# Ledger of designs, part 46: peptides against a protein of PDB entry 4IGA

Target 1, 116 residues: chain A of PDB entry 4IGA
Amino acid sequence: KRVLIVDDAAFMRMMLKDIITKAGYEVAGEATNGREAVEKYKELKPDIVTMDITMPEMNGIDAIKEIMKIDPNAKIIVCSAMGQQAMVIEAIKAGAKDFIVKPFQPSRVVEALNKV

## One batch from the design tools (peptide; made by RFdiffusion4, then SolubleMPNN)

Design b1_p16_7_s3 (from b1_p16_7, 6 letters changed)
Fold by OpenDDE base, seed 1:
Structure b1_p16_7_s3 (fold): chain B 116 residues (1-116), chain A 16 residues (1-16)
Amino acid sequence: as target 1 above (116 residues)
Amino acid sequence: DVDARQEEVDKIIESL
């Protein structure tokens, strides 16, 4: 399966890329904000998306909503430092399949990838 | 506690 990694932090994208590839997945591409995520989703048609929430231009919640308009079957895993109840609920309601809080255990990312 | 924070989130997800 191919994964689109969305995060404004280069270090986090690198970290996720390492986890994803070691778990046997392919990285389809990267995006640094929500607008880019939507564009890359259209272009790359990834199987899975890892989605940050706090990003410039367009936040992750809005990006989830836009991707779900493009593909109602999109498999989106949120990865965010914003693990408050309200944010988790909002992300799942928007269409996310899972929510991983930063800092995270790599194994939890792998579990999410394998579940979707 | 990383695990505790994720467990809390997981409980929220499972409740939805």
Scores: peptide ipSAE 0.760, ipTM 0.957, DockQ to the pose 0.960
Fold by OpenDDE base, seed 2:
Structure b1_p16_7_s3 (fold): chain B 116 residues (1-116), chain A 16 residues (1-16)
Amino acid sequence: as target 1 above (116 residues)
Amino acid sequence: DVDARQEEVDKIIESL
């Protein structure tokens, strides 16, 4: 399966790439904001998306909503420092399948990838 | 506690 990694932080994208590839998945591509995420989703048609929330241009919640318009079957895993109850609920209601709080354990990312 | 925070989030997800 191919994964699109969405995060404005280069270090976080590198970390996720390492986890994803070691877990046996392929990285389809990367996006640095929500607008780019939507564009890359259209282009790459990834099997899974890891989605940050706090990003410039377009935040992760809006990106989830736009991706779900493109593909109602999109498999989106949120990975964010904003682990408050309200944000978790909002992300899931927007269409996310899982929510991982930063800082996270790599095993939880692998669990999410395998489950969605 | 990383595990505790994620456990709380997991409970929220499971409740939805």
Scores: peptide ipSAE 0.764, ipTM 0.959, DockQ to the pose 0.957
Fold by OpenDDE base, seed 3:
Structure b1_p16_7_s3 (fold): chain B 116 residues (1-116), chain A 16 residues (1-16)
Amino acid sequence: as target 1 above (116 residues)
Amino acid sequence: DVDARQEEVDKIIESL
């Protein structure tokens, strides 16, 4: 399966890329904000998306909503430092399948990838 | 700790 990695932090994209690749998945591409995420989703048609929340231009919640309009079957895993109850609920309601809090265990990312 | 924080989030997800 191919994964689109969305995060404004380069170090986080690198970390996720390492985890995803070592788990046997392919990285379809990367995006640095929500607008780019939507564009890359259209272009690459990835199987899975890892989605940050706090990003410039367009946040992750709005990106989830836009991607779900494009593909109601999109498989989106949130990876965010914002693990507050309200944010988790908002992300799931927007269409995310899972929510991983930063900092995270690599095994939890792998579990999410394998479940969607 | 990291695991405890994620467990709390997981409980929220499972409750939805």
Scores: peptide ipSAE 0.762, ipTM 0.958, DockQ to the pose 0.971
Fold by OpenDDE base, seed 4:
Structure b1_p16_7_s3 (fold): chain B 116 residues (1-116), chain A 16 residues (1-16)
Amino acid sequence: as target 1 above (116 residues)
Amino acid sequence: DVDARQEEVDKIIESL
């Protein structure tokens, strides 16, 4: 399966890329904000999206909502430092399938990838 | 505690 990695932090994208590839998945591409995420989703049609929340231009919640309009079957895994109850609920209600809080265990990312 | 934070998040998700 192909994964679109969305995070404004280059280091985090690199880390996720390493985890994703070692787990046997392909990286379809990367996005650095929510607007780019929506554009890349349309372009690349990935199987899975890892989605940060706090990003410039467009936040992850809005990006989830827009992607779900494009593809109601989108498989989105949130990966964010914003692990507050309200944010988790909002992300899941928006259509995310899972929520991983930063900092995270690599195994938890793999579990999410394998589950969706 | 990384695991504890994720466990709390997982509990929230499972409750929805």
Scores: peptide ipSAE 0.763, ipTM 0.959, DockQ to the pose 0.968

Design b1_p16_7_s4 (from b1_p16_7, 7 letters changed)
Fold by OpenDDE base, seed 2:
Structure b1_p16_7_s4 (fold): chain B 116 residues (1-116), chain A 16 residues (1-16)
Amino acid sequence: as target 1 above (116 residues)
Amino acid sequence: DVDERYEEVKKIIEEL
């Protein structure tokens, strides 16, 4: 399966890329904001998306909503430092399949990838 | 704690 990694932090994208590839997944591409995420989703048609929330240009919640308009069957895993109940609810309502709170263990990402 | 937060998130998702 191919994964689109969305995060404004280069370090976080690098970390996720390492986890994803070691777990036997392919990285389809990367995006640094929600607008790029939507564009890359259309272009790459990834099987899974890892989505940050706090990003410039377009936040992760809005990106989820736009991706779900394109593909109602999109498999989006949120990865965010904002693990508050309200944010989790908003992400799930937008269409996310899972929510990972930062900082996380690599095994948690692998579990999410395997379950969606 | 990562494990604690994970369980909290799971509970929230299950309650939706």
Scores: peptide ipSAE 0.024, ipTM 0.559, DockQ to the pose 0.860
Fold by OpenDDE base, seed 4:
Structure b1_p16_7_s4 (fold): chain B 116 residues (1-116), chain A 16 residues (1-16)
Amino acid sequence: as target 1 above (116 residues)
Amino acid sequence: DVDERYEEVKKIIEEL
């Protein structure tokens, strides 16, 4: 399966890329904000998306909503420091399949990838 | 606490 990694932090994208590839997944591409995430989703048609929430230009919640309009079957895993109950509920209501709170263990990301 | 946050998120996901 191919994964689109969405995070404004280059370090976080690098970390996720390492975890994803070591777990036997392919990285389809990367996005640095929600607008780019939507564009890359259309272009790459990934099997899974890892989605940050707090990003410039477009936040992750809005990106989830837009991706779900494009593909109602999209498999989106939120990966964010914003683990507040309201934000988690909002992400799930938007269509996210899972929510990973930063900082995370690599095994938690692998489990999420395997389950969506 | 990271562990507490994981448990909170898990509960929310399981309840929705």
Scores: peptide ipSAE 0.024, ipTM 0.543, DockQ to the pose 0.726
Fold by OpenDDE base, seed 1:
Structure b1_p16_7_s4 (fold): chain B 116 residues (1-116), chain A 16 residues (1-16)
Amino acid sequence: as target 1 above (116 residues)
Amino acid sequence: DVDERYEEVKKIIEEL
């Protein structure tokens, strides 16, 4: 399976790339904001998306909504420092399949990848 | 802190 990694932080993208590849997944590509995420989803047609929430240009919630319009079967895993209940509910209502709170253990990401 | 937040998130996901 191919994964699109979406996060404005280069460090976070690098970490996720390492976790994803070690887990036997392919990295389809990367995006640094919600607008790029939507564009890359159309271009790359990934099987899974890891999605940050707090990004410039377009936030992760809006990106989820736009991706779900393109592909209602999209498999989106949110990875965010904003683990507040209201934000989690909003992300899941937008169409996310899972929500990982930062900081996280690699095993948590692998578990999410395997379950979606 | 992380583990507590994870369990809370998991419960929310399961309830939705």
Scores: peptide ipSAE 0.026, ipTM 0.583, DockQ to the pose 0.809
Fold by OpenDDE base, seed 3:
Structure b1_p16_7_s4 (fold): chain B 116 residues (1-116), chain A 16 residues (1-16)
Amino acid sequence: as target 1 above (116 residues)
Amino acid sequence: DVDERYEEVKKIIEEL
């Protein structure tokens, strides 16, 4: 399966890329904000998306909503430092399949990838 | 604790 990684932090994208690749998944591409995420989803048609929330240009919640309009079957895993209950509920209501709180263990990312 | 946070998130998701 191919994964689109969405995060404004280069270090976080690098970390996720390492975890995803070592788990036997392919990285379809990367995006640095929500607008780029929507564009890359259309272009690459990934099987899974890892989605940050707090990003410039367009936040992750809005990106989830736009991707779900394109593909109602999209498999989106949120990965965010904002693990507040209200934010988790908002992400799930937008269409996310799982929510990973930063900082995370690599095994938690692998579990999420295998579950969706 | 990272593990405690994961359990909290799981509980929230299960309640939805």
Scores: peptide ipSAE 0.024, ipTM 0.560, DockQ to the pose 0.762

Design b1_p16_8_s1 (from b1_p16_8 with N3A D4E K7E E8K)
Fold by OpenDDE base, seed 2:
Structure b1_p16_8_s1 (fold): chain B 116 residues (1-116), chain A 16 residues (1-16)
Amino acid sequence: as target 1 above (116 residues)
Amino acid sequence: MNAEEVEKLVEKLLAE
């Protein structure tokens, strides 16, 4: 399966790329904000998306909503430092299939990838 | 919320 990695932090994208590839998944591409995420989703048609929330241009919640308009079957895993109850609810309501709080253990990401 | 609490919340929400 192919994964689109969305995060404004280069370090985080690198970390996720390492976890994803070691778990046997392919990295379809990367995006640094919500607008790029939507564009890349259209272009790459990934099987799974890892989505940051706090990003410039367009935040992760809005990106989830836009991607769900494009593909109602999109599999989106949120990875965010914003682990507040309200944010988790908002992300799942928007269409996300999981929510991983930063900082996270690599095994948690792998578990999410395998489950969605 | 800690990681465990978030996981439980997600499970609850997806079950609704």
Scores: peptide ipSAE 0.776, ipTM 0.961, DockQ to the pose 0.986
Fold by OpenDDE base, seed 1:
Structure b1_p16_8_s1 (fold): chain B 116 residues (1-116), chain A 16 residues (1-16)
Amino acid sequence: as target 1 above (116 residues)
Amino acid sequence: MNAEEVEKLVEKLLAE
């Protein structure tokens, strides 16, 4: 399966790429903000998306909503430091299938990838 | 919320 990695932090994208690749998944591409995420989703048609929340241009919640308009069957895993109850609820309501709070263990990401 | 609490919340929300 192919994964689109969305995070404004280059280090985080690198870390996720390592985890995803080591787990046997393919990295379809990367996006650095929500607008780019929507564009890349249309272009790459990934099987799974890892989505940060706090990003410039367009935040992760809005990106989830836009991707869900494009593909109601999109499999989006949120990876965010914003682990507040309200944010988790908002992300799931928007269409996310999981929410991983930063900092996370690699095994948690792998579990989420396998589950969605 | 810690990681375990978030995971439980997600499970609850998806089950609704």
Scores: peptide ipSAE 0.781, ipTM 0.961, DockQ to the pose 0.958
Fold by OpenDDE base, seed 3:
Parts: structure tokens; sequence; C-alpha cells
Structure b1_p16_8_s1 (fold): chain B 116 residues (1-116), chain A 16 residues (1-16)
């Protein structure tokens, strides 16, 4: 399966890339903001998306909503430092299938990838 | 919320 990694932090994208590839998944591509995430989703047609929330141009919640309009069957896993109850509810309501709080253990990401 | 609490919340929300 191919994964699109979305995060404005280069170090986080690198970390996720390492985890994803070591778990046997392929990285379809990367996006640095919500607008780019939507564009890359259309272009790459990934199987799974890891989505940050706090990003410039377009935040992760809005990106989830836009991607779900494009593909109602999109598999989106949120990875964010914003672990407040309200944020988790908003992400799931928007269409996300999971929510991982930063900092996270690699096994948590792998578990999410295998479950969606 | 900590990681465990978030996981529980997600499970609850997806089960609704």
Amino acid sequence: as target 1 above (116 residues)
Amino acid sequence: MNAEEVEKLVEKLLAE
C-alpha cells in the first residue's frame, strides 16, 4: 500500500517516512500543507494518508474534508500534537479513521496503518 | 489527553 505523508515539519515527514517504509509500506509522496495534500491526493491516488493538523495555507481538518469530497473512501490517519478532545472529535467527524497524538511510538503508527 | 485516552475516544466515536 502507498502512503501520502502530510506535515509542515520536515523532521516529522522524515520520521514518518522511516516508520512507514520499515513497516513494508511505500511512500507515495509528501505534502507540506493542506492545500498541497488535496492536490497530491488527486495526483497520486494514495491508499492511505497521514495528516497533520496545524499547517499553513490549509489546516488538516479542512484538508480531510476536501479529500473526503474527492474520495469518500479515503483512509486518513491524523498525526498531531493537538490531542485535545475537541480536536479528536472534529477530526473523526471530518472523516479521519484514527488519531495519533505526538509524540508517538512507531508501533502506534504501524498499528494504525494496518488497521485502516 | 494522553495517547491511551485518545485511542479510547477514537474507538468510542467510530463505534457510534
Scores: peptide ipSAE 0.780, ipTM 0.961, DockQ to the pose 0.987
Fold by OpenDDE base, seed 4:
Structure b1_p16_8_s1 (fold): chain B 116 residues (1-116), chain A 16 residues (1-16)
Amino acid sequence: as target 1 above (116 residues)
Amino acid sequence: MNAEEVEKLVEKLLAE
């Protein structure tokens, strides 16, 4: 399966790329903000999306909503430092299938990829 | 919330 990695931090994208590839998944592409995420989703039609929340241009919640309009069956895993209850609720309500709080263990990401 | 709490919340929300 192909994964679109969305995070404004280059270091985080690199970390996720390493985890994803070692787990046997393919990286479809990367996005640095919510606007790019929506554009890349349309272009690449990935199987799974890892989504950050706090990003410039467009935040992760809005990106999830827009992607869900494009593909109601989108598989989105949130990976964010914003692990507040309200944020988790908003992400799942928007359509996310999982929420991983930063910092995380690689195994947690792999489990999420395998489950969605 | 910690990782465990978030996981439980997600599980709860998806079950609703």
Scores: peptide ipSAE 0.782, ipTM 0.962, DockQ to the pose 0.989

Design b1_p16_8_s2 (from b1_p16_8 with N3A D4E K7R A15S)
Fold by OpenDDE base, seed 4:
Structure b1_p16_8_s2 (fold): chain B 116 residues (1-116), chain A 16 residues (1-16)
Amino acid sequence: as target 1 above (116 residues)
Amino acid sequence: MNAEEVRELVEKLLSE
């Protein structure tokens, strides 16, 4: 399966890419903001999206909503930081299927990928 | 964030 990685932080994208690749998944591409995420989803038609919802100066919730409008069957895993419980819940209500918490634990990322 | 609490809420929402 192919994964679109969305995160404004290059380091975080790198970490996820490593975990995803080692788990046997393919990285479809990367996006650095919500608008790019929507555009890349249309372009790449990934199987799974990892969506940062703690991006500075930008909320990933709207990106989730837009992707869900494009593909109601989209499989989105939100990536959250500590203290973002409300945003995680909002992301799930918007259509996300699971969540992982930063700092990432490889096994938890893999579990989420396998689950959705 | 309490991961267990969030997990329970998420599972509840996903089951609705």
Scores: peptide ipSAE 0.272, ipTM 0.821, DockQ to the pose 0.525
Fold by OpenDDE base, seed 1:
Structure b1_p16_8_s2 (fold): chain B 116 residues (1-116), chain A 16 residues (1-16)
Amino acid sequence: as target 1 above (116 residues)
Amino acid sequence: MNAEEVRELVEKLLSE
């Protein structure tokens, strides 16, 4: 399966990329903000999206909503930091299928990828 | 953020 990684932090994208590839998944591409995420989703049609919540230009929740308009069957895993409980809930209501918390635990990331 | 609590809420939402 192909994964689109969305996060404005290069280090976070790199970390996820390592986990994803070592788990046997393919990285379809990367996006650095919500607007770019929507564009990349249209372009790449990934199987799974990892979506950071807080990003410039367009936040993760808005990006989820836009992606769900494009593909109601999109498989989106939201990536959140501590203190973002309400944002995670909003992301799920917007259509996300799971969430993972930063700092990432490789086993938890893989579990989420396998289940969506 | 309590991840376990959020997990329970998420599971409930996903089951609806």
Scores: peptide ipSAE 0.278, ipTM 0.825, DockQ to the pose 0.504; fails the geometry check
Fold by OpenDDE base, seed 3:
Structure b1_p16_8_s2 (fold): chain B 116 residues (1-116), chain A 16 residues (1-16)
Amino acid sequence: as target 1 above (116 residues)
Amino acid sequence: MNAEEVRELVEKLLSE
């Protein structure tokens, strides 16, 4: 399966890419903001999306909503940080199928990828 | 944020 990685931080994208690749998944592409995420989803039609919802000055919830309009069957896993409980709940309500917490634990990331 | 507590809430939402 192919995964679109969305995160404004290059380091975080690299970390997630390493985990995803070592788990046997393919990285379809990367996006650095919500608008780019929506555009890349249309272009690449990935099987799974990892969506950062803790990015400064970026609304990950809106990106989820827009992707769900394009594809109601989209499989989105949100990536959160400590202190983002409310945002995780909002992301799930918007259509996300699961969530993982930073700092990433490889086994947890793989578990989420396998289940969505 | 307690991940386990959030997980329980998420699982309830996903079951609805």
Scores: peptide ipSAE 0.265, ipTM 0.816, DockQ to the pose 0.568
Fold by OpenDDE base, seed 2:
Structure b1_p16_8_s2 (fold): chain B 116 residues (1-116), chain A 16 residues (1-16)
Amino acid sequence: as target 1 above (116 residues)
Amino acid sequence: MNAEEVRELVEKLLSE
């Protein structure tokens, strides 16, 4: 399966890429903001999206909603930071299928990938 | 954030 990684932080994308690749998944591509995420989803048609919802200048929930308009069956794993419980719930309501918490634990990332 | 508590809420939402 191919994964689109969405995060404005290059280091976070790099970390996820490593985890995802070692778990046997392919990285379809990367996006650095919500608009790019939507564009890349249309372009790459990934099987799974990891979506940061705690980026300073990005509303990840809006990106989820837009992707769900494109593909109601999209498999989106939301990435959250500590203290963002309400945002995780809102992301799930918007259509996300699971969540992982930063700082990432490789085993939890893999578990989420396998479940969606 | 309590991940276990959130997990329970998420699973409930996904079942609706």
Scores: peptide ipSAE 0.279, ipTM 0.823, DockQ to the pose 0.530

Design b1_p16_8_s3 (from b1_p16_8 with N2D N3A D4E)
Fold by OpenDDE base, seed 3:
Structure b1_p16_8_s3 (fold): chain B 116 residues (1-116), chain A 16 residues (1-16)
Amino acid sequence: as target 1 above (116 residues)
Amino acid sequence: MDAEEVKELVEKLLAE
């Protein structure tokens, strides 16, 4: 399966890339903001998306909503430092299939990838 | 919320 990694932080994208590839998944591509995420989803048609929330141009919640309009069967895993209850509810309501709080253990990401 | 609490919340929400 191919994964699109969305995060404005280069170090976080690198970390996720390492976890994803070591788990046997392929990285379809990367996006640095929500607008780019939507564009890359259309272009790459990934199987799974890892989505940050706090990003410039377009935040992760809005990106989830836009991707779900494009593909109602999209598999989106949120990875965010914002682990507030309200944010988790909002992300799941928007269509996300999981929510991982930063900092995270690699096994948690792998578990999410295998479950969606 | 910590990681385990968030995981449980997600599971609850998806089960609704």
Scores: peptide ipSAE 0.764, ipTM 0.958, DockQ to the pose 0.955
Fold by OpenDDE base, seed 2:
Structure b1_p16_8_s3 (fold): chain B 116 residues (1-116), chain A 16 residues (1-16)
Amino acid sequence: as target 1 above (116 residues)
Amino acid sequence: MDAEEVKELVEKLLAE
């Protein structure tokens, strides 16, 4: 399966790429904000998306909503430092299939990838 | 919320 990695932090994208690749998944591409995420989803048609929330231009929640309009079957895993209950609810309501709090254990990411 | 609490919340929400 192919994964689109969305995060404004280069270090975080690098970390996720390592985890995803070692778990046997392919990295379809990367995006640094919500607008790029939507564009890359259209272009790459990934099987899974890892989505940051706090990003410039367009935040992760809005990106989830836009991607779900494009593909109602999109499999989106949120990875965010914002682990407030309200944010988790909002992300799932928007269409996310999981929510991983930063900082996270690599095994948690792998578990999410395998589950969605 | 800690990681386990978030995981449990997600499971609850997806089950609804």
Scores: peptide ipSAE 0.712, ipTM 0.946, DockQ to the pose 0.954
Fold by OpenDDE base, seed 4:
Structure b1_p16_8_s3 (fold): chain B 116 residues (1-116), chain A 16 residues (1-16)
Amino acid sequence: as target 1 above (116 residues)
Amino acid sequence: MDAEEVKELVEKLLAE
């Protein structure tokens, strides 16, 4: 399966890329904000999206909503910072299928990828 | 953030 990685932090994207590839998944591409995420989803048609919900500009919640308009069957895993419980709930309400709290463990990421 | 609390809420929401 192909994964679109969405996070404004380059080091976070690199970390996720390493975990995802070592787990046997393919990285479809990367996005650095919510607008790019929507654009890349349309372009790449990934199987799974890892979505940061603490991004500046367009946040992950709005990106999820837009992606769900495009593909109601989108498989989105939200990646959230500590203290963002309310936003995680909103992300799930918007259509996300799972969540990971930062800082995360590689095994938790793999578990989420396998589950969605 | 309480991961267990969030997990429970998420599971409830996903079941709706």
Scores: peptide ipSAE 0.117, ipTM 0.715, DockQ to the pose 0.556
Fold by OpenDDE base, seed 1:
Structure b1_p16_8_s3 (fold): chain B 116 residues (1-116), chain A 16 residues (1-16)
Amino acid sequence: as target 1 above (116 residues)
Amino acid sequence: MDAEEVKELVEKLLAE
């Protein structure tokens, strides 16, 4: 399966890429903000998306909503430092299938990838 | 919320 990695932090994208690749998944591409995430989703047609929340241009919640308009069956895993209850609820309501709080263990990401 | 609490909340929400 192919994964689109969305995060404004280059280090985080690199870390996720390592985890995803080591787990046997393919990295379809990367996006650095919500607008780019939507564009890349249309272009790459990934099987799974890892989505940060706090990003410039367009935040992760709005990106989830836009991607869900494009593909109601999109499999989006949120990876965010914003692990408060309200944010988790908002992300799931928007269409996310999981929410991983930063900092996370690699095994948690792998579990989410295998589950969605 | 810690990681486990978030995981449990997600499971609860998806089960609704």
Scores: peptide ipSAE 0.740, ipTM 0.953, DockQ to the pose 0.987

Design b1_p16_8_s4 (from b1_p16_8, 6 letters changed)
Fold by OpenDDE base, seed 1:
Structure b1_p16_8_s4 (fold): chain B 116 residues (1-116), chain A 16 residues (1-16)
Amino acid sequence: as target 1 above (116 residues)
Amino acid sequence: MNAEEVEKLVEELLAK
């Protein structure tokens, strides 16, 4: 399966890429903000998306909503430091299938990838 | 919320 990695932090994208690749998944591409995420989703048609929340241009919640308009069957895993109850609820309501709070263990990401 | 609490919340939300 192919994964689109969305995060404004280069280090985080690199870390997720390592985890995803080591787990046997393919990295479809990367996006650095929500607008780019929507664009890349249309272009790459990934099987799974890892989505940050706090990003410039367009935040992760809005990106989830836009991707869900494009593909109601999109599999989006949020990876965010914003682990407040309200944010988790908002992300799931928007269409996310999981929410991983930063900092996370690699095994948690792998579990989420396998589950969605 | 910690990681375990978030995971539990997600499960509860998706089960509804």
Scores: peptide ipSAE 0.766, ipTM 0.955, DockQ to the pose 0.988
Fold by OpenDDE base, seed 4:
Structure b1_p16_8_s4 (fold): chain B 116 residues (1-116), chain A 16 residues (1-16)
Amino acid sequence: as target 1 above (116 residues)
Amino acid sequence: MNAEEVEKLVEELLAK
């Protein structure tokens, strides 16, 4: 399966790329903000998206909503430092299938990839 | 919330 990695932090994208590839998944592409995420989703049609929340241009919640308009069956895993209850609720309500709080263990990401 | 609490919340939300 192909994964689109969305995070404004280059080091986080690199970390996720390493985890994803070592787990046997393919990286479809990367996005640095919510606007790019929506554009890349349309272009690449990935199987799974890892989504940050706090990003410039467009935040992760809005990106989830827009992607769900494009593909109601989108598989989105949130990976964010914003692990507040309200944020988790909003992400799941928007359509996310999981929410991983930063910092995380690689195994948690792999489990999420395998489950969605 | 910590990782365990978030996982529990997600599970509860998706079960509804």
Scores: peptide ipSAE 0.772, ipTM 0.956, DockQ to the pose 0.989
Fold by OpenDDE base, seed 2:
Structure b1_p16_8_s4 (fold): chain B 116 residues (1-116), chain A 16 residues (1-16)
Amino acid sequence: as target 1 above (116 residues)
Amino acid sequence: MNAEEVEKLVEELLAK
């Protein structure tokens, strides 16, 4: 399966790329904000998306909503430092299939990838 | 919320 990695932090994208590839998944591409995420989703048609929330240009919640308009079957895993109850609810309501709080254990990401 | 609490919340939300 192919994964689109969305995060404004380069180090986080690199970390996720390492976890994803070691788990046997392919990295379809990367995006640094919500607008890029939507564009890359259209272009790459990934099987799974890892989505940051706090990003410039367009935040992760809005990106989830836009991607779900494009593909109602999109599999989106949120990875965010914003682990407040309200944010988790909002992300799942928008269409996310999981929510991983930063900082996270690599095994948690692998578990999410395998489950969605 | 800690990781365990978030996981539990997600499970509860998706079960609805």
Scores: peptide ipSAE 0.754, ipTM 0.953, DockQ to the pose 0.985
Fold by OpenDDE base, seed 3:
Structure b1_p16_8_s4 (fold): chain B 116 residues (1-116), chain A 16 residues (1-16)
Amino acid sequence: as target 1 above (116 residues)
Amino acid sequence: MNAEEVEKLVEELLAK
């Protein structure tokens, strides 16, 4: 399966890339903001998306909503430092299948990838 | 919320 990694932080994208590839998944591509995420989803047709929330241009919640309009069957896993109850509810309501709080253990990401 | 609390919340939300 191919994964699109969305995060404005280069170090976080690198970390996720390492976890994803070591788990046997392929990285379809990367996006640095929500607008780019939507564009890359259309272009790359990934199987799974890891989605940050706090990003410039377009935040992760809005990106989830836009991707779900494009593909109602999209598999989106949120990875965010914003672990407030309200944020988790909003992400799931928007269409996310999981929510991982930063900092996270690699096994948590792998579990999410295997489950969606 | 900590990681465990978030996981539980997600499970509860998706079970509805």
Scores: peptide ipSAE 0.770, ipTM 0.956, DockQ to the pose 0.985

